Peptides against a protein of PDB entry 7UQJ. Designs and how they scored, part 3

Target 1, 160 residues: chain A of PDB entry 7UQJ
Amino acid sequence: PELYQNFNITPPRGVLFHGPPGTGKTLMARALAASCSSDERKITFFMRKGADILSKWVGEAERQLRLLFEEAKKHQPSIIFFDEIDGLAPVRSSKQEQIHASIVSTLLALMDGMDNRGQVIVIGATNRPDAVDPALRRPGRFDREFYFPLPDVKARFKIL

## One batch from the design tools (peptide; made by RFdiffusion4, then SolubleMPNN)

Design b1_p8_2_s1 (from b1_p8_2, 4 letters changed)
Fold by OpenDDE base, seed 3:
Structure b1_p8_2_s1 (fold): chain B 160 residues (1-160), chain C 160 residues (1-160), chain D 160 residues (1-160), chain A 8 residues (1-8)
Amino acid sequence: as target 1 above (160 residues)
Amino acid sequence: as target 1 above (160 residues)
Amino acid sequence: as target 1 above (160 residues)
Amino acid sequence: MPLERVFD
């Protein structure tokens, strides 16, 4: 038995940044993009809010997701950052399932359809990891999670 | 006097990720590994829990540490991630010293024996930085610390 | 209208790390520097405290800023990290404007004078983003912000 | 996001 779990850390297909609001999830995604970008290797950063995909693209959200992933694939190396991804991919057993089920299924299919040779990293940020569909948190999707802890509100109020 | 502390940031031999549980220390280590991994330059990621080294390798923990560092050296560039490192390297003056002293000494020797030309980064994660042997926090070992702050539980309950 | 905010993430000229004290702003800057440093490409890291520039270099702060940026330019690729940058660049409308206005103006001019081809990243860390001059937060300066959240003190006390 | 204590 290989004594060492040698994780060849290929860039994960998906990274879930989760933690309370104002924890810098969006900012970490941008920092990672900046840190991986060189003059020779520019990273293309795509940013979407989960709620905005649902609200701005009512009836077209699936198509917009497909186009987003196609565009990210075309402009590799790329980062797709979903802010507030719990707004895009709520837990399937939620009362909102029928409205979101198709979008969730499309995102799952897009995550599954990403070949390992693709230089596309998907980062989902959420304040509510438990509100994210567990199917997105499986291997080959958001298989890496990053927890972002909140400020002590009392200590934050000491900064104001 | 050199007006600029010009820190040639060579990759630190060791990085201590410390902060409360659920702050994403393990996740940050994996993100750093992923962000530094390209198709051309794969990083080998070795993960161990401090408590697991002591519990699973009773009487062999020193040998397993040596083998781990040798394997990491063989598969450069590498990251060795110790989760719960306070379980592996408790403060020497603790009542547990006699059980852990040899393991701590071995880890210290391995950290000291890493040449600067090695592409091996050691990341230790702990919830209790003050429970980590101060000798590990000295220059040439875990000479960089990363604090991971907790969520405001009250603010986390406002997200539920 | 370009459907995708395609942010070609060129390394920002400036990154503002903001968040409460003990959120790891300084650490993230050093981690980013370490993660971007290879054996082939060493990053030069310059660290200054905003308050120290004002207190230690009274009457010479502008000159020291110019020298710092010149030295960073000479030793590219470089990171200039300003810890407690709100001490260096307070809001202009503050009662402290007359003491700091020249230093703020110098920093603004230095940030503006950085060519896009320069491999110099400026990171400012602050606990008080609203105390930082809004002019520093404009495009071409600290045009990227990173929020660092605090621990829940109640949860931190559960770790002690 | 990690926090640095550099013990200089």
Scores: peptide ipSAE 0.009, ipTM 0.194, DockQ to the pose 0.090; fails the geometry check
Fold by OpenDDE base, seed 5:
Structure b1_p8_2_s1 (fold): chain B 160 residues (1-160), chain C 160 residues (1-160), chain D 160 residues (1-160), chain A 8 residues (1-8)
Amino acid sequence: as target 1 above (160 residues)
Amino acid sequence: as target 1 above (160 residues)
Amino acid sequence: as target 1 above (160 residues)
Amino acid sequence: MPLERVFD
């Protein structure tokens, strides 16, 4: 409850951080984890990179996702941060489709399997929200999207 | 000179980085230190946390501030970064006032004692600029303020 | 000249940003691009991800690197930011070696081919500096390294 | 520690 209140997130929903690379998506996720943690209440921050799950865990990616969610649930309140989630859950268009489809399906099932009593927040970060499977962007999953614009480089330059 | 030119800072001025937690204040300070350093000209980056100075150095905080400024001057060009400076220099409203007043007075004197020939920049970071003693925010001290907005999460939500 | 002065970087050198994931490497690169630009002098910020160059451009990665450097040179002053450069230029130890070796060799040649008159800065970001080919970390290439520590999560936890 | 954007 409280973790979701701090995020203004209705459980069990995920948050998609999107915007150009280096717009602070990963930073914001860490900052949120840090801002929601107290000395009394540590938030466990789990971070995985979408591409790393695919490349390192060929044939075990689904199991690694399950373990990640189990570990996050065990260590709640927690945040699961998927950096470059477009690397984990690409739109089902490319012939590497079946493995991707299984991983996406597992991630969908894991997100759908989160209950309102869990204090696990899932944050996905991407530079390409349109490259993320739309099924992940539906209500009950990554149903909150935060655009990370480029720090308006011009606006900062006027101050310096 | 050159360090202050790189910051577009008129010496002996400080810079206040303010904005919500996780807005990259500390990172910007580090980035500036990094960007201003070369193989030929290392900028010495001193970092202290306001709360740590108060908590660790009870009765020695003023001395530690003096030593920090002396060391920064000795190792110029340098940056002194005070993270969470609101923990170091709270507005004089709370009964822990006298110790705070001495620390604030010391910091003011140290900033006022910087000469235009010194290549020491002071960066304070806070999430609560209004909790920083206004005396620190005056000309010749932290007279430049940079707001680090939350990546306007709400503004970002309206774009999606 | 001026861009390199702003970075305090001797051309044609690259900068390696390394540290744990979400330590703000990408954000720093953007912040540097932002801090070095002005209304009068825009720095063009090019960003590529190492893994994307390998995965999307199988057989064209070298050409894409050349085009990137040509475009950066054409639009100088500019920054080329390679996010996850360990994905582009892994240490030559694994048998997917030949394609990687060609890409690494191309990147090395492109960095070595930068002249002191160019206003192109190359920033590589990685979570695993030891996974980056040491040849990239030599003088005249990524010869400046900046460690991005985890925001000391413990220090933030005490304030909340 | 991570960086954020400043908007004027």
Scores: peptide ipSAE 0.007, ipTM 0.219, DockQ to the pose 0.064; fails the geometry check
Fold by OpenDDE base, seed 1:
Structure b1_p8_2_s1 (fold): chain B 160 residues (1-160), chain C 160 residues (1-160), chain D 160 residues (1-160), chain A 8 residues (1-8)
Amino acid sequence: as target 1 above (160 residues)
Amino acid sequence: as target 1 above (160 residues)
Amino acid sequence: as target 1 above (160 residues)
Amino acid sequence: MPLERVFD
């Protein structure tokens, strides 16, 4: 289908940026945020690290995620950027991590609870897409994946 | 040469974004479009999939391409983004696809027919640059390629 | 930590975009520049090629770099984009290039001389990060690297 | 797509 849009780009609600460390996921998230911001319509950018949510909020990580999403909703249009989201949303196949399972479940519920009319975009960045819970990669969540990759083949391109 | 520009960035007329599935080609195209849009000067973003042009417009794909380019020209400044352009412009070396050959020829003619004074940019995105007709990758067409690649080497990068 | 920012994204002062030819380095630099530009606050984009600085300004490359940085400072907020910066800043380990060593030293001094309150961002793009003098890749210079890479593994991504 | 490395 042709998407004819004047650049009210409603980015997808959940976008997973994945690729090795140093693949520009954070810069792209910032560039997108700045790109969608005008003088009349500033986008609010929230940035958190997955590991920081787990380490700084022992026992409160769920509450802090809820507060983050409500704050993003209050400051619409907004982008929530989770850097190192693999630190927040590990695959449930690891026997030991009931705490991670609850936080993942909270993030799932928060993403599922976002109204499609809302102007909150969630960007998750990870160096380990295989370490992100597949439940987050489902439709209505991080249903768009952007792979930020590494260069094996030198091809001759003219970048003007 | 120093290009001193206030950000009337005239991007190249034809830009090929290529790289594996999930490499952020579509997001980059959208981010570029939003980035070039101001309150005084909105850029119009047209998005189509190559496979959708072939499947939805059986016998009319050529006409729909012409209409798309004329609509983009009417709504200057504009970006035409072809996602999965490998579905639109397969390499002519396949014996069976006279239909693809005509659509490719139409796209070539439309790109060649763009006035350099025009503010229409064409971005093609593909997961298979080798499946894109080399004729599209010539000067005056997709003469700039942007490779959206994959990660072999895990390097530790701090993305701030 | 949560970084709550209204999109006064102060990008890092020095950003190295590296990756093979045609990986979108130039486009990203332009997109970032346009993205940070509003109607009230146009960012000025300066683009130069490393090889062009060496070839066009035989004996004056140092002076032209100084003038470029002063012009960028006068036109704040601004981005200086060095495309093919490997042509400007070759690794000092090559015995033959005293001329390159002086230009690299000038660029180092100009980057070191930038006040952190200044709104001048330097983006260097290279297809050969290994050919860029490691001194440029130190803190206070190109202390952020963005790798623009190549695709080995076809993964199935849903780009919506 | 840019791929960032920050040196501390």
Scores: peptide ipSAE 0.008, ipTM 0.186, DockQ to the pose 0.085; fails the geometry check

Design b1_p8_2_s1 (from b1_p8_2, 4 letters changed)
Fold by OpenDDE base, seed 4:
Structure b1_p8_2_s1 (fold): chain B 160 residues (1-160), chain C 160 residues (1-160), chain D 160 residues (1-160), chain A 8 residues (1-8)
Amino acid sequence: as target 1 above (160 residues)
Amino acid sequence: as target 1 above (160 residues)
Amino acid sequence: as target 1 above (160 residues)
Amino acid sequence: MPLERVFD
């Protein structure tokens, strides 16, 4: 395993926040947005929930994703935060699988289509990084991952 | 419930960090301050504890709040962090209730008196957002709230 | 105890993140680096693990630390993050004690040798701040400490 | 305990 993770913190196109529920992923995303916002540089924060992308926009989810990315580009610098991004993952049902595949494909295309010069950061949060399509976790997409660990119980018992 | 929380992250006049004890509210506030500080843009961080505002400055708490806001304005960009801001809440005793009401009223006036152009951010941290005077939680004051959740125990048991 | 901790958040030469395992120290360091990175101001993030500095570079650890600081200076603004920095602490064995002392001495010299004008921030993370050499925790070195608390168990049981 | 210690 490489000793040196030089993370050139280029503004990543995509950052994946992953870890157990309630580890503060959503809060961290908002805190980052707040911390990067100055009076001189206001960041626009867009939040979507993965399940909502599927359920509320049945048949229009792709269009809504496109509109979201256009809006984010228009209001740059901006952060698009996808809470529960694993909610875009294909569920076990075949009919949903095709719908999910189309939505994921649209998201892939939108992330790939972001010019490197775009001040649009995409943050995905998930409790299940393994349920996120591996294609989203490739270079130029969610190519940075932050794990939000639970406090180690064993360590906790040493402090109590 | 609205699908789209577009948070225009304008630098809020006031941000309320709330959640159970030990969820990292104070640390997050400091981390935000550190992350916003550059060599070119040093942020001055002022910290006060709600209980200290009451107890250490008995009879002068209002004056100390005014001085704090003046100092913060003088050293802008700045963050005023109130740890345990619910400690400004009226305690059950009537005499303290009047003192608390006066201090809260002073804080309200100071937050209202901050020009929108002031690079002064006020962060309140509390374990008891319900114990914070609702007047402080209005637009132009602590108008943004961040909840610091506990790690979900159910999710933890799935990982152990 | 002083009422007013005015923390002039000058970019500290060294910041110590300490707290129980799994409290998010490493994640916070990366989040800070990400939040401070803009398109205009890219921060280079260097990560090393304390145990790796000892074990992977047996006999060359000092040289590797020097090279790391040179690289960080060359790629300023930069963050050097030492995860598990207490892993540089002398272990109970006498032979390792001398090796550790030499590595710590090198790190001290490197931190002292950082000109105040250098846009290099050093972040150390530890679960055991008491195991970190006190000399590293002096002014001009790790002179700022952030404690990452565990979620209070008592508060957790009130929510559950 | 203060969450931050500054050594001036």
Scores: peptide ipSAE 0.005, ipTM 0.184, DockQ to the pose 0.089; fails the geometry check

Design b1_p8_2_s2 (from b1_p8_2, 4 letters changed)
Fold by OpenDDE base, seed 3:
Structure b1_p8_2_s2 (fold): chain B 160 residues (1-160), chain C 160 residues (1-160), chain D 160 residues (1-160), chain A 8 residues (1-8)
Amino acid sequence: as target 1 above (160 residues)
Amino acid sequence: as target 1 above (160 residues)
Amino acid sequence: as target 1 above (160 residues)
Amino acid sequence: MPLYRVFD
């Protein structure tokens, strides 16, 4: 009996990098992608800002998300990095409900629909983890959370 | 003369991820493992909680550690992640001395016994680096320390 | 038209790890290098302290930088990690101007001269990002910044 | 294919 449950860590369907602004969430995702890329094996890095998907693609945000995940699957191994994901996937109870709820629902479905065999890692970065829909933070989605903590303001004032 | 010590980063025999709770130590280890894994090259990730090795395997903790390192060597490249490693390897001067001292001694021996050619990375995560035996923090063991700092509470209150 | 700029993350010409002391900048660079190394593909890790390049190689610092980048290119895929890079590349307006300005100018030229196909990642770590010459923080150089934040002193006092 | 294997 294989003593250790080889959790084939199916690549986490999602990793939530959460922490205050400027804590390097975006850079960590890029550094991870870069560090794992070789001439033989390039990791394709897709970067989107949550607010940009909402603002630039009003009425096409769901389609753009689908295309993003399709492209990421086509170019696997890949990382989809959502910067400011709280802008894309706000808590459903916020009064700007319908469009946000549909985009969140699409992102949920896309994350749930990721075949466990796919080499796609989704990294969401937010400064406000509590502003991210709890449904995205459940198992099989952003079920891994990385907190990027702020400097002690006093220590940042020691850098000033 | 090779002017620059090509630190062929022999995979650090150990990396200590230390920092306050919720700073994403566990997630970083998983993200690193995931980012470096391909279809051709899977990194095997072993996760153990320090307290679980002590509590679930009382009297077998040393054997379980040996088996863990053997499995990690067998499935290289691999990452052994000890979450809450201060629970596994407390400072020897703590009054719960004998069992903890033996487990720490075993972990020291296993880390020292890792062949420099082995693709095994040991990552220990702790919220209390000062509660980890200093012997584990010496060269050839957890000789690399990553501090995961907390958010400024004031900045977290700006997120509220 | 490739809908998504596949940032083939050409290994970022540079990644700036900035944040307060003890926030694990150096370790992250090493952990990234280790995680991406295999038996087939070792990432060569070059570590230098910014202050050491200035102090140990006074009058040869430019030559040592050139040799470092040549060795890194020869041993690609590679990571050049500059710890305390603010010691190597201070802001040009600081009164210790001439030697620092020449070293910074050499580092700029070396980073600009990195062929986009080269598997060389430069990681600079600093506790003082504002003490790093802004020219190094421009696109094609350390154009990716990772902030390593301090613990909230209050939360560190909760660990005491 | 899983990117990496976790052993619990």
Scores: peptide ipSAE 0.000, ipTM 0.194, DockQ to the pose 0.091; fails the geometry check
Fold by OpenDDE base, seed 2:
Structure b1_p8_2_s2 (fold): chain B 160 residues (1-160), chain C 160 residues (1-160), chain D 160 residues (1-160), chain A 8 residues (1-8)
Amino acid sequence: as target 1 above (160 residues)
Amino acid sequence: as target 1 above (160 residues)
Amino acid sequence: as target 1 above (160 residues)
Amino acid sequence: MPLYRVFD
């Protein structure tokens, strides 16, 4: 309840953070995890990178996703942050279909399998929301999107 | 209600974020906007820079402030984030008196003109709170201040 | 001059940003690029990811690095930001030795080949500085390191 | 224009 109230998210919805690189998506996800934690209610923050799941766990990516969601459920309330989710779940294109289709299907099933009783929030971050499989952007998955614009470059001159 | 409940702010109060550069003031403002947004209640986040309002809109800064507050009211619930507010509302000094006095007076009037029914939060960020006109720091304006200390680099070695 | 003065770097030195994910390394690099830019002197900011250079340019990674440095020199003053540089130049291990050794050697040569007259700064970011080839951390290369610690999670709870 | 929007 409180986790989702703090995010104003109806479970089991995911949030897509999108915007140019270095706009603070990862930092925001951590800040949100921090802001929603309390002394009494620590939120466990899981971070994975799309490319790392694909590259480090060739042939095990599906299993690693399942384990991640299981661990997140075990440590609820929790946030799963996928950095560069476009690297994990690129738009289904005919040429990379087999490997990506399996990973995407696993992620879809994991997001759809989150019961409303679970205190797990999934945040995906990407620089290219259009490179994310549209199936991930449907209701019950990444059905909320936050745009992270570049901080106005002029804005930074006086901060440094 | 909920916006102000989530911020623990009584309307129409502004919040001053102050602290050294790079302490995450802008990021925090965005994180708050995100955390207070829901499917049913999207928060519109407006960001302006004090210096940009002065420099880009010479002779139109007052009008731009009015338009900003009108747009924020139109898109409520909303957050107006003024980055480097000391650049917009410096302490009244005799030499810059005329231009700054008018802009400051406009900002004061806009903050005072926010009714308790408006779901507009104003966040000002500065590295120099003492450079902000004291009139902005009175009750009903920026009457809450949050200090953003430099993360003690030494303190963090013990947390990792 | 000014670029290196702002970074307090003697050319042609690289800077390694290291720290946990989401500590703002990429954001800082962009902020620095912004802060060093002026109306008269725009800094060109090049961003590449270590893993992207390896994965997208299988067999062409060396050429892509050369082209990147050439383009950075052509558009000086410039910053080359390598995000996740540990993905580009991992510590030489026997099993991935051949491919990585060539890329690392190319990056070393490119960094060593930067003359003191070049206004190109190289920033590498990593979550694992110990996973970066020690040869990159020698004088004239990434000979300055900045630790980006996690913002104290507890410190944020009191602000929200 | 708002710099930040929540998209559904």
Scores: peptide ipSAE 0.000, ipTM 0.212, DockQ to the pose 0.107
Fold by OpenDDE base, seed 4:
Structure b1_p8_2_s2 (fold): chain B 160 residues (1-160), chain C 160 residues (1-160), chain D 160 residues (1-160), chain A 8 residues (1-8)
Amino acid sequence: as target 1 above (160 residues)
Amino acid sequence: as target 1 above (160 residues)
Amino acid sequence: as target 1 above (160 residues)
Amino acid sequence: MPLYRVFD
C-alpha cells in the first residue's frame, strides 16, 4: 500500500475558522489573503457577515450568495470570507427552518459547484462550529477546520 | 446596500503580531515568508529587533530604518520583521520622549510612504501591544493585528 | 554591527509543528499548502504518518523515505507532511535503537541533502517534540518549530 | 490564530 497520500491540494473549497470571539479569525483570513497577494497575483477578498445576509436580504439572500460567488469567480484568485457563518447556515434545527434551509441549500450548492480548478477559497468564521449546519462541514465544502483558541485569559490578562 | 465589502487586499503595509513571550510570533512571520516563497517568487525576509535599533544606533536609528526600508524595497517582495517592536516604538508617554518620538516618527513616515503597490510587508511582533505607539496601529500602518495567545499552560506542560 | 539579519528565507527545509492532539497541526499544514497553491503554482502535498513508515515498512523504511523525497522533488513545489514524526524519528534513547537509528539517519541525510534551491518543504507534526531526535531539530533540518497550543479547554468547552 | 510557538 502506498505509504503516502498525495493530496493534490486543490485549494480547499472551504476552511472553517472557529473559536471564541476575538481570537483573530477575521484577521487570519485577511492575513492569508495578504500573504498570498503579490503584484503578479492579487487576491480579491470578499467579506460578508452571515447574519447580514440573513437579516438584510430576507428572500434575496440566495441571489446575493450566488452573485457573491460569481463575483468571486470573476475576480479569482479570490477569498470569500464569511464572518459569523453560523448566522448564515445555522443547524437545521434552528427555529427559522424554511428561510435557513434555503440559504444553507444555496451555500451548499455553491460550494459543491465550485470547480476544483477555480481559485476561490471560502473561509467561514464562527464562534459556534456546533451551530454550523453539519452539511457545510463535509468533504468538498468546509472540510478543513481551524480552531482559534481563546487567548488564554491569563495570557490576555498579561497583554492587557 | 451591498452585502459584501470587497477588500482589495493590498498586502497590509503592517501586521502586528502580539502575544506573550514564546507564542511563536517570530516563527509565524518566517513561516508566512516561507509559504509565500517560491523559485519564481523569493520573499526576502529582513529581521530586526526594535530594542537593537534603539540601543545600538542611538542617533543613527532613523537612518538605519530608512536604509532597511530601502533595502526591503530593493529586494521586494520582502518582509520586514520587527521583533519586539514595542522597543522601537514605545508609547509616546515613555520617559525617553525625544529619541523615541523621532524614531517612531520615522517609522510612521516609512509605513505611510510605502506605496500600496510595493511588495513590502512589515510585521511587528510585540509582547506588549499596549506599549506600541497607537499611531503605528492606525489604518495604513499596523492596521492588522494578530494575537498569539499563550499556548495553554496545560498544553505547554504536556509538550514539555 | 548590522542591525538586521537578512534571512534570505529559503523555504525552511523542515518545519516542526508540535502541540497536543487535536490542535490542528495537520490542518495547518494543508492550509499552508492550499494558500500557496494557485493555478500557476500547484503545491503537491505528500502526507505520511511516521508510525506507518516504521510499522508497515520494517527494513524498507529507508527506501520508502528516499522514494518519498525523490517523488516530492519530482513534483516540486511540494510539501512532505509527516504526521506523528516522533513515531518516525524517536529520540536515540528509545529501546528500538538500531532500526530507529537507521531511519533517523536516512531522514537526516535527506533533509541535509535538500538543496536549498529545491521547493520541497518538510513539515513534521508531533504531539511530543521531546520525543523527536534532537538531530532533526538542528539548523538546516526542522529548524523552525510551530507550537499548536491546545485550544484552551475552556474555549473548547465553550465551542462544544 | 494557530498559536505558533517557536522553540529555538
Scores: peptide ipSAE 0.000, ipTM 0.185, DockQ to the pose 0.114; fails the geometry check

Design b1_p8_2_s2 (from b1_p8_2, 4 letters changed)
Fold by OpenDDE base, seed 5:
Structure b1_p8_2_s2 (fold): chain B 160 residues (1-160), chain C 160 residues (1-160), chain D 160 residues (1-160), chain A 8 residues (1-8)
Amino acid sequence: as target 1 above (160 residues)
Amino acid sequence: as target 1 above (160 residues)
Amino acid sequence: as target 1 above (160 residues)
Amino acid sequence: MPLYRVFD
């Protein structure tokens, strides 16, 4: 919220952070949450990992997504961060397990159901943007993408 | 290597990065690799995820660890980064699968077999240091630990 | 602070992060702030963009710099991060606008006025270190430099 | 206190 206000930017509903592993996607999401938080205005940060939603919540993953979005709405302003979102929402294929397809459909519906005026931002992080269902990358969902390249840092930190 | 040289620090054999998810553990490991690399002295960075070694290399995980350490030794100076190392080397319990116990034993042996003069650094990242087998946290293994706290930054980013 | 404590390093007064665009300079500064913050010890992170100080604060840029340093001192331990510092402190030239010269002079004075024992770190990020006034790169100011090169380093991250 | 509330 404040970051976007400071930039005169309307908060996107969904932001996709993509880039190789360990490029700071999750760190940036947390840093953004922290930067938008003040003593007066605390941001609530919800973090879920795509693979954890599928594995830990077998048969309840849809319900857990709904509860997550409800809690995020209740605690506005809030950020929902999905780490490894490609694990949650793989590209729809004929080989896609029905369970994954239903979870993707639930996530799509939840993102579409977010009020544009809501102070809920959804951030998805992935190492493989092309493995994310294109339906999630449409306007009104993860409609903004940020590439996180490898820190190909020849950072000679010459600590003089 | 160079980071440790610049600090007049003997490179630890193993460094454990621990802290909550998205605290920049993987990013820091990559940044360190990058900072130690020059045009003349390239660091080779090997990255593996603990869960991936267990799941993708069922029955070959020990061999893959051996190959990883051999390749790292061949391409010195090098960094082996294990992301989510608690997934690879959980605390030995009576409920631990024999496969996990053998993988942990292999990793212990590989870390112990590293020449102290070797230009191979092993970095393990975890969200749960107490879930990492204490045997890995002993001297000559992951003997240095770095805590990555949540960016519990009262980052009053007062973007004035 | 904690990163420096963990390394037994005295925090530099000023650190210059330089390298091509998108090399993770800003990300690293945030990661450092995050890594230095604990539940017990919160780091306050102040971020400013060089061009924004010049453009948004016409006639007040000097005052805004003073206020920034005062706030950072008040909220120690703190990090002041100047993104695109070459926009704030261009190399002094005969063509340099008097306004820029006065801002640079103010920044120099503020950096010189920092107590060496102060828990304030100043990080400047630039794509063009040679465009930064050499006076800022002297001891007691941005006295440590970290190069963030393009991804073109054959750090063959052979993700085998 | 964190400036943000984290729900894991």
Scores: peptide ipSAE 0.000, ipTM 0.385, DockQ to the pose 0.062; fails the geometry check

